Peptides against a protein of PDB entry 9IZ0. Designs and how they scored, part 56

Target 1, 345 residues: chain A of PDB entry 9IZ0
Amino acid sequence: ITCLGSNGHTYKQLVKGGNDDLRQDAVMEQVFEQVNGFLRSYRKTSQRNLSMRTYKVIPLALKTGVIEWVQDTIPLGEYLDSAHKVYHPKEWSLSTCRKLIAEKQMEDLETRLKVYDLVCRHYRPVFRHFFLESYADPVQWFTTQTNYARSTAVASVLGHVLGLGDRHGQNILIDKTSGEVIHIDLGIAFEQGKKLPVPECVPFRLTRDVVDGMGITGVEGVFRRCMEFTLETLRREEDSLLSVLEVLRYDPLFSWLISPLRRMKKQKMQLENFNQPESGNITTDASRDPKIQRNNVSGESEAERAILKVRQKLSSTLSVEASVGELIRIAQDPSYLALMFCGWS

## One batch from the design tools (peptide; aimed at target 1 R98 H168 V198 F341)

Design b2_p22_1_s3 (made by RFdiffusion4, then SolubleMPNN; its pose is not in this set)
Fold by OpenDDE base, seed 1:
Structure b2_p22_1_s3 (fold): chain B 345 residues (1-345), chain A 22 residues (1-22)
Amino acid sequence: as target 1 above (345 residues)
Amino acid sequence: SEEVKKLLEEHNKPLKGLFSTD
């Protein structure tokens, strides 16, 4: 839809109807705005204009809302698929890579690592070209690549701390003007991504293409330092952040758990993306949901566990540098990336 | 709609109300 703003400007808006509760996305965007307040208040982050890019989400009704259409963006995955065809036309297609990873999904880690390495050799990073193509001016190129590395660092820390899931290339937009990342579809949080059919094993997305966009320094320099400053800010504001999350504990419409329906949708989308032929006999016999012991773990007990995990991730037991170093290591570890739906790009 | 406008105005109220200790 197109909305006329109170300022007389017309804004494109996405009306999302469906089975997904946009309240989850709206709440996460509110958490990001609070974090952006902390980042603005802290000298080390403020001097670098560190922020999580947000978008407006307005829940209108059960499973219906209006999302701000982020103009001048492209999904990371859409850019990468297109650019890979241009720069590496003799390499494997994304569909070939997905198929090979899927065919080995049930194999041991050693086999999955061999397939991941094979895919990586036949699907090289291209995301550097986004900046080279879009910004002919060296100052604009440097600025946008810097903004990308900064925004990715903020999103990586927040993604880890809040346990954001489903961070695939279609859920990460790139702003063509600023080079900043915008994370969308925030309804998998507090490590609920580990409950997906392909569990998320990394703290945030730091694939080869995500690193390639940082330029010659990769993770070393702007990205690492901005992660450190972001984590330092969040540790300083721990009580404030936890107070924001405690308000959500009492929101009767906030779900600390992935809904069975959302899990099934993500399962279906994962299976469809693998081009598994319709073996029509996936009777999703909802009866063979392995006894999720409906331990009446009250929604309160899951909220408490989620908040406790956030507190643990903000622990000062390790230095900021050591914590960031370990996060970067894990996020790039082939042993985790080989387990992901798309860990190669 | 006026209803969407009202919801926009309510959601654009800063989160002051959720943290109002009043």
Scores: peptide ipSAE 0.000, ipTM 0.261, DockQ to the pose 0.016
OpenDDE base, seeds 2, 3, 4, 5: peptide ipSAE 0.000, 0.000, 0.000, 0.000; ipTM 0.247, 0.300, 0.279, 0.290

Design b2_p22_1_s4 (made by RFdiffusion4, then SolubleMPNN; its pose is not in this set)
Fold by OpenDDE base, seed 4:
Structure b2_p22_1_s4 (fold): chain B 345 residues (1-345), chain A 22 residues (1-22)
Amino acid sequence: as target 1 above (345 residues)
Amino acid sequence: SEEVKQLLEELNKPLKGLFDTS
């Protein structure tokens, strides 16, 4: 739909219906707006215009809402699939790489590392080309690449601290004008990504293509410094951030846990991304609900545990530099990336 | 596929280059 704003501007809006709880996205966007307040108040972050890019979410009902359509964006995964076909037409297809990783998903770490290495050798990074293709002006090229590295740094720190999951290339949009990242589908938070069929083992997405987009300095340039300034701001504002999260403890409609339905939907989407449509009626007999012992962990105990994990991630036990260094190391570690659904790009 | 055959051949080799940032 197209809406006329009170400012006389027209905004495109996406009406999303179905089984996705847009309330989770709306709440996470509200947390990001509060964090953007902290980033604006702190000199080191405000001087760099550091922010999490947000989008407006208006829940209309329990499973329906209006999402602001972010104009001039592309999903990272859509760009990468297209760019790999152009720049590396002799390399393996994304479908081949996915299939090989999936076929070995139940194997040991050594086997999965060998598969990951082989996939990496036959599917090389291309995301640097996004900036080279999109901007004819060298100043605009440098500015947008810098904005990308800054935006990715903020999103990486916030994604780690809030335990954002499901950070695949279709849930990360690139703004074609600014080079900034926009994270969407925020319904897997507070480390619930570890409960997915393929557990998330990295603190944030820092794959080879995510790094390639940072240019020649990779992580050791603007990215690392902006992560440090962002984490320093969040540590300073710990009590303010925890107070924002404590308000959510009393929201009876906020889900601190991944819903069984969302888990099953993500499992199906992971499996369907491996099947070319062979028209086989896989009647997945939904009747074997494994007795997930509903440990009646009260929603309150889950909220308390989530807030405690946020506090632990904001701990000043290590320096900002040491903490960021360890996060960057873990996010790039092949032993974790080889276990991911798509750790190679 | 030839890629799956190549994978099976490579799985029998020692790990090489996992740390090469090349």
Scores: peptide ipSAE 0.022, ipTM 0.560, DockQ to the pose 0.031
OpenDDE base, seeds 1, 2, 3, 5: peptide ipSAE 0.021, 0.000, 0.021, 0.000; ipTM 0.517, 0.247, 0.572, 0.247

Design b2_p22_2 (made by RFdiffusion4)
Pose (drawn by RFdiffusion4):
Structure b2_p22_2 (pose): chain A 304 residues (1-257, 299-345), chain P 22 residues (1-22)
Amino acid sequence: ITCLGSNGHTYKQLVKGGNDDLRQDAVMEQVFEQVNGFLRSYRKTSQRNLSMRTYKVIPLALKTGVIEWVQDTIPLGEYLDSAHKVYHPKEWSLSTCRKLIAEKQMEDLETRLKVYDLVCRHYRPVFRHFFLESYADPVQWFTTQTNYARSTAVASVLGHVLGLGDRHGQNILIDKTSGEVIHIDLGIAFEQGKKLPVPECVPFRLTRDVVDGMGITGVEGVFRRCMEFTLETLRREEDSLLSVLEVLRYDPLFSWLGESEAERAILKVRQKLSSTLSVEASVGELIRIAQDPSYLALMFCGWS
Amino acid sequence: EEEIEEQFEERLEELEEKEEEL
């Protein structure tokens, strides 16, 4: 539902009748805003203008809340389905991949990796072409690319820290003229998903297409540097963060999918921010564990 | 195997619902 504005600008409101965890999304957005404040009160984490982008959430009811449909965007999942067909029509469709992996579900490890390797060989990455031929001449394109890389890196690090759940393309919105990513529908949090009926391996969203969209350079450069600066900044302001997560713990609103998984979840948050390992080594291991095909094969259908 | 297939189909239907809502 799109309404005008007194200043003359239209605002789009996405109202949902489905039982999306909009209250959990709201509290998570509050945490994200406070993180933006942390990144604001520092030298390195603000010269890059890095921020985990937040979309305003106004949940009137958990089942029937209303959120801000962000200014003109194309969701990642809805996108690069048309781009896959237009750019690579000869290659296989999502139908062949999907249920072919469906045949993979009951198979062993080697079979799952083999079929995944085959399908991934068939379907070359295509998201790299969104930033080309869409925004503007090169300066704006590069600004948009670095904005996407930064925003996605920060969102991914924060999601791994807070154990964010679903990370399909249906839950990622790319801005357009700016390029900052907006994660949507973050209902599953505090390590909720891996432990699904169907298990996962990847800690944060990192497909082949996503790393292809970061530019010619994969996730080694601006992405890693932004991730590691985010990790160090989050560690430096760790006390305030755990304070925020504690106040989340003691209220019965945040979903942590007496004693609760929230305690163990924040302990894992501390471990993730623990200074025992160097931050650079932590970022390296995170990139490896999110990029390796062996982990990616077991994730789920698609996710090429 | 059938129970694994059912789990897979349930998760797939959830994604399809999300796709339609989107």

Design b2_p22_2_s1 (made by RFdiffusion4, then SolubleMPNN; from b2_p22_2, 11 letters changed)
Fold by OpenDDE base, seed 2:
Formats: C-alpha cells, structure tokens, sequence
Structure b2_p22_2_s1 (fold): chain B 345 residues (1-345), chain A 22 residues (1-22)
C-alpha cells in the first residue's frame, strides 16, 4: 500500500497477512532501537556510526500488520544465486548443492564434511562482486564495503547475544545505497533456532559469501574490530539490556518459544525447497488454529532461561577479543557449517 | 573517466541482461 504522511510525502508499506506473528518482529525491532541507543552513547561505537539497521513494524492483529517497505534493498540469497550464475556458470546450481547436502542430512559428521567440502569446491564465493558492480567510484566502493562489514559485525554480535535464528539469505537484505545489512523475519530468537528440524549450530551467519563481501581483509579488518566494540558496548550496558528483556517477560503477547505452527512451516519449507525454486506466495489456507493453551508457567521459565543465556553471553570471563575470536572461529568452522541447511554460501 | 563509466554501464547492462536470461 502507499500511505500519504502528514508531511505530504508518500510512503510505500507492505501489508503482511498470513500465519506470521509480526508482534515478534516488532518487539525485536524495539530491542534493536534500545541497543542502537547504547551504541550511540558509547564513544567507540558512536565514532563509527555502528547501528543495527531497523525497519518499522506495526502489528495490527495476531497474524496481520504493516511493514515498512525498505526501498533499494535486495535479499542476500537472491543476489548470490544471480551472481553465481553470472560469474561461475560452469559450477553447480544452488539446487544441486542443496540436494547433495540434504541427501546426507542424516549421515555422520565425516560424511557431511566430505559433501560440504565437495559443494564448496563446486560453488565458490561471489559476494565481493556486489560492491565491484554497484559502485563505480573507488571511494563509494570502499565506503559501502566498510558499511557492510560494520553492519554485519553489529548484526553478528546482536544475533549471537539475542540468539537470532533463521538467518538464511532471504532473511538478510543488503541496502544497495549504503551497503548495510537489514535483518528481517525476527520471529526465531533466544536460541529457538536450535529446535528447528535442521538445528542452527553457528552463533551468526558468517559463511564464505558473507566473508567475501568484506573484501581482501575478510574478518580480520573492520569486521572483527566492530564486533569487539559492539560486544564491549553490550557488556557495559548489560543491566540496561537485561531490563529491556525483563519487560518482555511480562508481555503476554511475546513468545519466548518458537510457535509450533512456525516450526512446522519452516520444516515444510526446508523439505519443499528440495524440489522447487523459491518462487514467492504459498498461501496455504490452514484456517485451523488449535487453541494452544499457553501455560503461563512454562513461558515464565523459558523467559528466565533466555535472560540467563543472554547474561552468560555478556559475561566478562573472557576478554572481548578472546570472545569475538572464538565466535568468529565457530561461525566459520566447517564442522558446524556442514550441519547447516545452507552453510556453503 | 567518461569511457570508464560507459564501459561500466555497458558491463552492468550486459550483466543485467544475462541475469534476466538465466
């Protein structure tokens, strides 16, 4: 829809209807705005304009809402599939890679590592070409690549701390103007991604293509340093962040658990993506909501457990540098990436 | 400068055309 603002400007908005609870997205965006306040207040993060890129979400009902249409964006996965066909037309298709990883999903780690390595040899990174194609001016190229590395660092720390799941290439947008990442579909948080049929084993998405977009320094440049400054800010503001999350503990509309419907939908999508290219709009009219009696007692215990895990991730037991170093190592480890739905790109 | 811009625009058009054909 297009809305006329009180300022006389027209704004494009997406009306989302269906089975997705936009209240989860709206709450996570509110948490990101609070964190952006902390990042603006701290000298090391403020000097670099570090922020989690946000978008406006207005929930209207249980399954309907209005989302801000972020103009000039592209899904990371859409760009990568298109660019891979252009730059590596003799390599395997994304569908071939998905199929081979899938056929080995129930096999041992050694077999899964062999297939992951095979896929990696036949599907090379291309994301550096986004910056080389989109920016003719060397200063714009360097600036946008720097903004990408910075925004990815903030999103990686926040994604780890808040336990954001379902970080596939369609849920990560690239702003074509700034090079910043925009995370969408925030309804899998607080490590609920580990409860998916293919468990999430990495702290954040740091695949070969995500690293290729950082340029020649990879993770050892702007990215690592911006992760360190972001984690240092979150450790400093631990009590403030935990206080924001405690408000959600008492929100009867917030769900600390993955909804069974969303879990089944993601399971079905993971199973159907074996056989069809992602063309949008499966409106499956599943008009039978079983009244899930939320046992309030189970919700409070899961909220407490989630907040305790956030506190543990903000622990100062290890230095910021050691903690970031370990997170980067785990996020790039083939032994974890080989277990993921799409760990190769 | 102008020739390099034209060569980039022509490359972008060729890449975009190739992306639409794949």
Amino acid sequence: as target 1 above (345 residues)
Amino acid sequence: KEEKRKALEEREEKLEKKRKEL
Scores: peptide ipSAE 0.029, ipTM 0.637, DockQ to the pose 0.017
OpenDDE base, seeds 1, 3, 4, 5: peptide ipSAE 0.019, 0.021, 0.009, 0.020; ipTM 0.472, 0.490, 0.473, 0.540; seed 5 fails the geometry check

Design b2_p22_2_s2 (made by RFdiffusion4, then SolubleMPNN; from b2_p22_2, 10 letters changed; failed a check: too like the target's own chain)
Amino acid sequence: DEEKRKLLEKRLEELERKRKEL

Design b2_p22_2_s3 (made by RFdiffusion4, then SolubleMPNN; from b2_p22_2, 9 letters changed)
Fold by OpenDDE base, seed 4:
Formats: sequence, structure tokens, C-alpha cells
Structure b2_p22_2_s3 (fold): chain B 345 residues (1-345), chain A 22 residues (1-22)
Amino acid sequence: as target 1 above (345 residues)
Amino acid sequence: KKEILEKLKEREEELEKKREEL
């Protein structure tokens, strides 16, 4: 829809209807707005204009709302699929890569690493071309690549701290004007991505294409430094951040757990993307084992565990540099990426 | 290669610092 603002400007808005609870997205955007306040309050992050790019979410009902349409954006995965076809037309298709990874999903780590390496050799990074194609002016190119590295650093720290899941290339938008990343579909948080059929094992998305967009220095330039400054800020504001999360503990509308419906939807989407024939044992029999004590872990106990996990991630036991170094290492580790749904791009 | 990457990194850090001074 297009809305006319009180300022006389027209705004495009997406009306999202369906099974997606926009309240989760709205709450996470509110958390990001608070974190952006912290980032503006500290000199090291404010001088760099470090922020999590946000969008307005207005929940109208349990499953309906209005989302701000982010103009001039492209999904990372859409750009990458297009760019791979242009720059590497003799390489494997994304569907071929997905199929090979899926066929080996139940194999040992050694076999999965061999297939991951094979896929990586036949599907090379291309995301640097986004900046090279979009910006003919060297100053604009450098500025947008810097903004990309900065925004990716903030999103990586926040994604780790808040345990954001489902960070696939369709849930990460690139702003074509600024080069900033915009994270969408925030309904998998607080490490609930580990409960997906393909568990998420990395702290944030730092795949080869995500790194290729950072330019020649990769992670060892602006990205690492901006992660360090962001984590330093979040450690200083630990009590403030935890206080924001404690408000969510008492929100009866906020789900600390992945909804069964969302889990099933993601499971189906993963299976469809793998072209696995439905082995017809969707036993709907999750309704008839009376011996699974549903530990109705109260939503409160899951909130407490989530908050404790955030506190643990903000621990000052390791230096900021050591903590960021380990996060970057884990996020790029083939032993984790080979286990992921799409760890190669 | 490493030396070029270090020089580029130093220049990125210097440009970032100059951008913080402006």
C-alpha cells in the first residue's frame, strides 16, 4: 500500500498477512532502537555512526500488520544467485549445491566437510561485485563498502548477543543506497535457531560472500574493529540491555520459544529447498505420547534462561578483542558452516 | 600480499580516523 504522510510525502508500506507473528519483529526492532541509543551514547560507536538498521513494524492483529517498505533494497540471497549466474556461469547452480549438502546431511563431519569444500570450489564468492557494479565513484564505493562492513559488524554482535536465527540470504536485505544490511523476519531469537531441523551452529552469518563484500581486508579491517566497539558498548550497557529484555519477560505476547507452527513452516521450507521427496511419515503423532512430560517450562523459565545466556555473552572474562576474535573464528569455521543449511555463500 | 593488506588496512584505519576528525 502507499500511504500519504502528514508531511505530504508518500510512503510505501507492506501489509503482511498470514501466519507470521509480527509482534516478535516489532519487539526485536524496539530492542534494536534501544541498542542504537547505546551506540549513539558512546564516542567510539557514535563517531562511526554504528547502528542496527531498523524498520517500522506495526502489528495490527496476531498475524497481520504493516511493515515499512524499505525502498531500494535487495535480498542478499537474490543478489548472490543473480551475480553467481553472471560472474560464474560455468559453476554449479544454487540448487545443485543445496542438493549435495542435503544428500550428505546425515553423514559424518568428515564427509560433510568434503562436500562443503567441493561446493565451495564450484560456487565462488561474488558479493564484492555488488559494490563494484553499483558505485562507479571511488568515494561512494569506499563509503558504501565501509557502511556495509560497519552495519554487518553491528548486526553480527547483536545477532550473537540476542541469539538471532534464520539469518539466511532472504532475511538480510542490502540497501542499494547506503550499502547497509537490514535484517528482517526476526521471529527466531534467543538461540531458538538451534531448535530448527538443521540446527544453527554459528553465532552470526559470516559466510564467504558476506566476507567478500567487505573488500580486500575481509574481516580484518573495519568489520573486526566495529565488532569490538559494538561489543564494548554492549558490555558497558549490560544492565540497561538486560533491563530492556526483562520487560519482555513479562510481555505475555512475546514468545521466547519458536512457535510449533513456525518450526513446521521452516521445516517444510527446508525440505522443499532440498528437493527431498516427502517420506510420507509426517506422523502427526505428536498428539498421542502421554509419556512425554511436557515440561511446561514456564515461559518465565525460558525468558530467565535467555536473559542468563545474554549476560553470559556480555561477560568481561575475555577481552573484547579475544571475544570478537573467537566469534569471527567460529562464524567462519568450516566445521560449523558445513553443518548449516547454506554455509557456503 | 600480506604487506599490501597491512598497508590497505592502515590506510582504511587512517581514513576512518580522518572521517572521525571531520
Scores: peptide ipSAE 0.016, ipTM 0.354, DockQ to the pose 0.014
OpenDDE base, seeds 1, 2, 3, 5: peptide ipSAE 0.020, 0.000, 0.005, 0.014; ipTM 0.392, 0.325, 0.402, 0.358; seed 1 fails the geometry check

Design b2_p22_2_s4 (made by RFdiffusion4, then SolubleMPNN; from b2_p22_2, 10 letters changed)
Fold by OpenDDE base, seed 5:
Formats: structure tokens, C-alpha cells, sequence
Structure b2_p22_2_s4 (fold): chain B 345 residues (1-345), chain A 22 residues (1-22)
């Protein structure tokens, strides 16, 4: 929908109906706005303009709301699929890679690592081309690539601390003007991604293409340092951040648990990505509701556990540099990436 | 093209190094 603002400007708005609880997105965006306040307050982060890119979410009802359409964006996964076909036309398709990983999903780690390595050899990174294609001016190219590395660093630290899940390439937008990342569909938080049919086992998305976009320095340039400054800021503001999360503990509208419907939707999306569209009427007989034992885990005990996990992730037991070093190591570890739904790109 | 890319990458590394010093 396009709305005319009271200022005479036309704003494209995405009306999302029926299927996603935009209240979780709105709450997470409010947390990001508070974190952006912290990042502006500290010299090391403020001088670098470090921020989590936010978008306006107006929840209108339980399953309906208006999302600000972020202009001039592309989903990372959409760019990567298109660019891979252009730059590597002799390599495997994304569908072939997905199929091979899924066929081995129930196998041991050694078998999954072998298939992951095979997929990696037949599906090479291309995300560096986004910056090379989009910016003819070397200063714009450099500025945009730096903005990408900075925004990815902030999103990686904050995504780890808040336990953001479902960080696939369609839920990460790239701003074509600034090169900044915009995280969308924030309804899997506080490590609930570990409860998906394919558990998330990385702290944030740091796949080969995410790294390829950082340019020649990869993770050892702007990215690592901006992660360190972001984590330093979040550790200093631990009590402030925890206080924001405690307000959410008492919000009866905030779900600390992944909904059964969202889990089923993700399971279906995972399965549909493996079936070629044979025109078979899958009459999904909706009658086999798997009796998901609603373990009546009180929402309060899950909130307390989530806040405790945030506190543990902000612990000063390790230096900022050591903590960031370990996060980067784990996020790039083939032993974790081989377990992911799409860990190769 | 590849030589121009390499020159841009070296220029970038120099700019990143200068931006580390700032």
C-alpha cells in the first residue's frame, strides 16, 4: 500500500496480514532504538555512527500491521541467488545445494561436514560483487562497504545478545544506498531459533557470502573492531538493557516462546524448498494437528531464563576481544555451518 | 578489469589503514 503522509510525501507501506505477529517485531525494534541510544552515547560507537538499522512497525491487530517499506532495499538471499547465477553459471544451483544438505540432515556430523564442503566447492561466494556493481565511485564503494561491515557487526553482536533467530538471507535486507543491513521478521528471539526443526547453532549469520561483502579484510577489518566496540557498549549498558527487557517480561502481549504456528510455517517452508513444484494437490489435511505437548512452561520462567541468558552473554569474564574472537570463530565454524539450513552462503 | 580491481583493493587497504589511525 502507498500512503500519502501529512507532509505530502508518499510512503510505501507493507501491510502484512494474517500470518506473523508484528508485535514481536515492534517490541524488538523498540529494543534496537534503546540500543541505538547507547551506541550514540559512547564516543567509540558514536564516532563510527554505529547503529542497528530500524524500521517502523505499527501493529494494528494480533496478526495485522503496517511495516514501513524500507526503500531501495534487497533481501540478501535474493541478491545472492541472482548474482551467483551471473558470476558462477557453471556452479550448482541453490536448489541443488539445499537438496544435498537436506538429504544428509539426519546423518552424523562427519557426513554433514563432507556434504557442506562439497556444496561450498560448487557454490562460491559472490556478495563482494554487490558493492563493485552498485558503486562506480571508489569513495562511495569504500563508504558503502564500510557501512555494511559496521552495520553487520552491530547486528551480529546485538543478534547474539538478544538471541535473534531465523536470520536467513530473506530476513536480512541490504540498503542499496548505504550498504547497511536491515534485519526483518524479528519474531524468533531469545534463542528460540534452537527450537526450530533445523536448530540454529550459530550466534549470528557470518556465512562465506556475509564475509565476502566485507571485502579484502574480511572479518579482521572494520567488522571485528565494530563488534568489539558494540559489545563494550552493551556491557557498559547491561543494567539499562536488562531493565528494558524486564519491561517486556511483564508485557502479556510479548511471546518469549516460538508459537506452534510459526514452527509449523517454518517446517513447511523448509519442506517446500525441497519439493520441486510437482502440480500435486497436497490437500494438507489439517486434521493431523500434531499434539505438540503444550508444556505449560510459564511464560514468566521463559522470560527469566531469557534475561539470564542475556546477562550471561554480557559477562565480563572474558575480555571484549576474546569474546568477539570466540563469537567470530563459532559463527564461521564449519561444524556449526554444516548443521544449518543454509550455512554455505 | 582484474588489475583495476587489485589497484582499488590496495587503495582500499590504504584507506582502511588510515581510517584505523583516525
Amino acid sequence: as target 1 above (345 residues)
Amino acid sequence: DEEKRKLLEERLEKLEKKRKEL
Scores: peptide ipSAE 0.019, ipTM 0.486, DockQ to the pose 0.014
OpenDDE base, seeds 1, 2, 3, 4: peptide ipSAE 0.007, 0.000, 0.007, 0.009; ipTM 0.408, 0.258, 0.418, 0.452

Design b2_p22_3 (made by RFdiffusion4)
Pose (drawn by RFdiffusion4):
Structure b2_p22_3 (pose): chain A 304 residues (1-257, 299-345), chain P 22 residues (1-22)
Amino acid sequence: ITCLGSNGHTYKQLVKGGNDDLRQDAVMEQVFEQVNGFLRSYRKTSQRNLSMRTYKVIPLALKTGVIEWVQDTIPLGEYLDSAHKVYHPKEWSLSTCRKLIAEKQMEDLETRLKVYDLVCRHYRPVFRHFFLESYADPVQWFTTQTNYARSTAVASVLGHVLGLGDRHGQNILIDKTSGEVIHIDLGIAFEQGKKLPVPECVPFRLTRDVVDGMGITGVEGVFRRCMEFTLETLRREEDSLLSVLEVLRYDPLFSWLGESEAERAILKVRQKLSSTLSVEASVGELIRIAQDPSYLALMFCGWS
Amino acid sequence: EEEEREEFEERLEKLEEEEEEL
């Protein structure tokens, strides 16, 4: 539902009747805003202008809340389906990949990796072409690319820290003229998903297409540097963060999918921010664990 | 095995519904 504005600008409101965890999304957005404040009150984490982008959430009811449909965007999942066909029509479709992996579900590890390798060899990455031929001449394109890399890196680090759940393309919106990513529908949090009926391996969203969209350079450069600056900044302001997560713990609103998984979850948050390992080594291990095909194969259908 | 297949199919249908909503 799109309405005009007194200043003359239209605002789009996405109202949902489905039982999306909009209250959890709202509290998570509050945490994200406070994180943006942390990144604001620091030299390195603000020269890069890095921020975990927040979309305003106004949940009138958990089942029937209303959120801000962000200014003109194309969701990642809805995108690169058309781009896949247009750019690579000869290669296999998503139908062949999907249920072919469906045949992979009951198979062993080597079979799962083999079929995944085959399908991934068939479907070359295509998202790299969105930032080309869409935005503008090169300066704006590069600004948009670095904005996407920064925003996704920060969102991914934060999601790993807070154990964010679903990370399909259907839950990612790319801005367009700016390039900052907006994660949507973050209902599953505090390590909720891996432990699904169907298990997962990847801690944060990192497919081949996503790393292809970061530029010619994969996730080694601006992405890693933004991630590691984010990790160090979050560690330096760790006390305030755990204070925020604690106040989340003691209220019965945040979903942690007497004693609760929330305690163990924040302990894991502390471990993730623990200074025992160097931050650079932590970012390196995170990139490796999110990029390796062995982990990616077991994730789920698609996710090429 | 049957339970695992059903779980897989349920997740798949859920993702399809989420995709259709968009």

Design b2_p22_3_s1 (made by RFdiffusion4, then SolubleMPNN; from b2_p22_3, 8 letters changed; failed a check: too like the target's own chain)
Amino acid sequence: EEEKREAFEKRMEELEKKREEL

Design b2_p22_3_s2 (made by RFdiffusion4, then SolubleMPNN; from b2_p22_3, 10 letters changed)
Fold by OpenDDE base, seed 1:
Structure b2_p22_3_s2 (fold): chain B 345 residues (1-345), chain A 22 residues (1-22)
Amino acid sequence: as target 1 above (345 residues)
Amino acid sequence: KEEKLKAFQEYLKKLEEKEKEL
């Protein structure tokens, strides 16, 4: 929809309806605004304008709301599919790569690594071209690529700490003006991505295309340093972040668990991406959702476990540099990426 | 710090009230 603001400007807005918990998106955006407050207050992060990009979510009902349409954005996955066809027209299609990974999803790690490596050889990174094509001015090119590396670093640390899941290329927007990343669909948090049919094994998305967008230095330099400064800020503000999460512990409407419906929807989307659209009307009559009595006792225990896990991720037992080094290593490890739904791009 | 937490608590409370009205 397009709304006329009281200032006379027109704003595009997405009305989202259905089974998606927009309240969780709205609450997570408020957590990001609090974190952005910490990043602005700390010298090392403030001097670099480090922030998690946020969008406005106005929940209207439990399952309905208005989301601010982020103007001048493109989904990372949409850009990568388009650019790969242009720059590598002789390589495999994204559908071929997905099929080969899917056919081996139940095989051993050795077989999955061989298929992942084969896919990687036939689907090369292209995301560097986003910056080269979009920004002909060398100063704009350097600035936007730097903003990309910075915003990706903030999102990577924060995504790890909060255990953000479902970080596929359609849930990561690129701002065409700033080069910054915008994370959307925040309904899988606090490591609930590990409960998906294809478990998420990486702390954040750091695939070959995500790295290719950082330019010649890859993860070294801007990205690594901005991860370190972000983690240092979050460790400094641990008590403040935990106090924000404790407010959510007492929120009777906050879902610390992935809903069975959302899990089934993600399972179905994962399976449907493997089969061509055969027009089989599987009317899964969603009319028999048993009223799962939200055992409040299970929610409180899950909230406590989630908060303890956040505290553990903020632990100063390792240096900031060692912690960031290990996170970057794990996020790029083929042994984890080969297990992902789309770990090659 | 406390003011930001209070504002966040008030935000969550307004969400809860709005979700009870629907």
Scores: peptide ipSAE 0.082, ipTM 0.705, DockQ to the pose 0.019
OpenDDE base, seeds 2, 3, 4, 5: peptide ipSAE 0.005, 0.000, 0.000, 0.007; ipTM 0.307, 0.237, 0.343, 0.362

Design b2_p22_3_s3 (made by RFdiffusion4, then SolubleMPNN; from b2_p22_3, 14 letters changed)
Fold by OpenDDE base, seed 1:
Structure b2_p22_3_s3 (fold): chain B 345 residues (1-345), chain A 22 residues (1-22)
Amino acid sequence: as target 1 above (345 residues)
Amino acid sequence: KKEKEEAFKKVMEELDKKEAEL
């Protein structure tokens, strides 16, 4: 829809309805706005204009709301699929790569690593071309690539600390004007991605294409330093961040757990990407809910566990440099990426 | 091509140093 603002300007808005947890998105965006306050107050982050890009979410009902339309954006996965066909027309299709990884999902780690390496050899990174195509001026090119590395660093630290899941290429938008990343569909947080049918085992998305977009330095330089400054800021503001999360503990509309329905929907989407459309009416007899032990873990106990995990991730037991170094290592480790639904791009 | 990539690498390394001095 298009709305007229009080300033006389027209704003495009997406009305989202259905099973999407817009309340979770709205809450996570509020957390990001508070974190952006911390980043603006700290010298090392403010001088670099470090921020998590936000979008306005207005929940109209439990599962319905208005999302601000982010102008001049493209999903990372859409760009990468298009660019890969242009720059590497003789390499494997994304569907072929997905199929091969899927066919080996139940195999041992050694077999999965061999298939991941094979896929990586036949699906090379292309994301550097986004900046080379979009910016003819060397200063604009450099500025935009730097903005990408900076915004990816902020999003990586926040994604780890808040345990953001479902960080696939369709849930990461690229701003075509600034090169900044915009994370969407925030309803899988506080490590609930580990409860998906394909468990998330990386702290954030740092695939080969995410790194290729950082340019010649890769993760070394701007990205690493901006992760360090962001983590340093969050450690400094730990009590303030935890206080924001404690407010959510008392929100009866906030879900600290992935809903069984959302888990099942993600399971179907993962399975449907493997089966060609045989038009078999799988009557989803909703009556065979496996007895997920309703451990009557009160929503309060899950909130407490989530907040405790955030506190643990902000611990000063390791230096900022050591903590960031380990996060970057884990996020790039083939032994983790080979286990992901799409860890190669 | 290689010389252009190396020149670009040096410019990136210098600009990355300037970013670190902020």
Scores: peptide ipSAE 0.064, ipTM 0.698, DockQ to the pose 0.014
OpenDDE base, seeds 2, 3, 4, 5: peptide ipSAE 0.025, 0.028, 0.041, 0.029; ipTM 0.662, 0.545, 0.708, 0.683

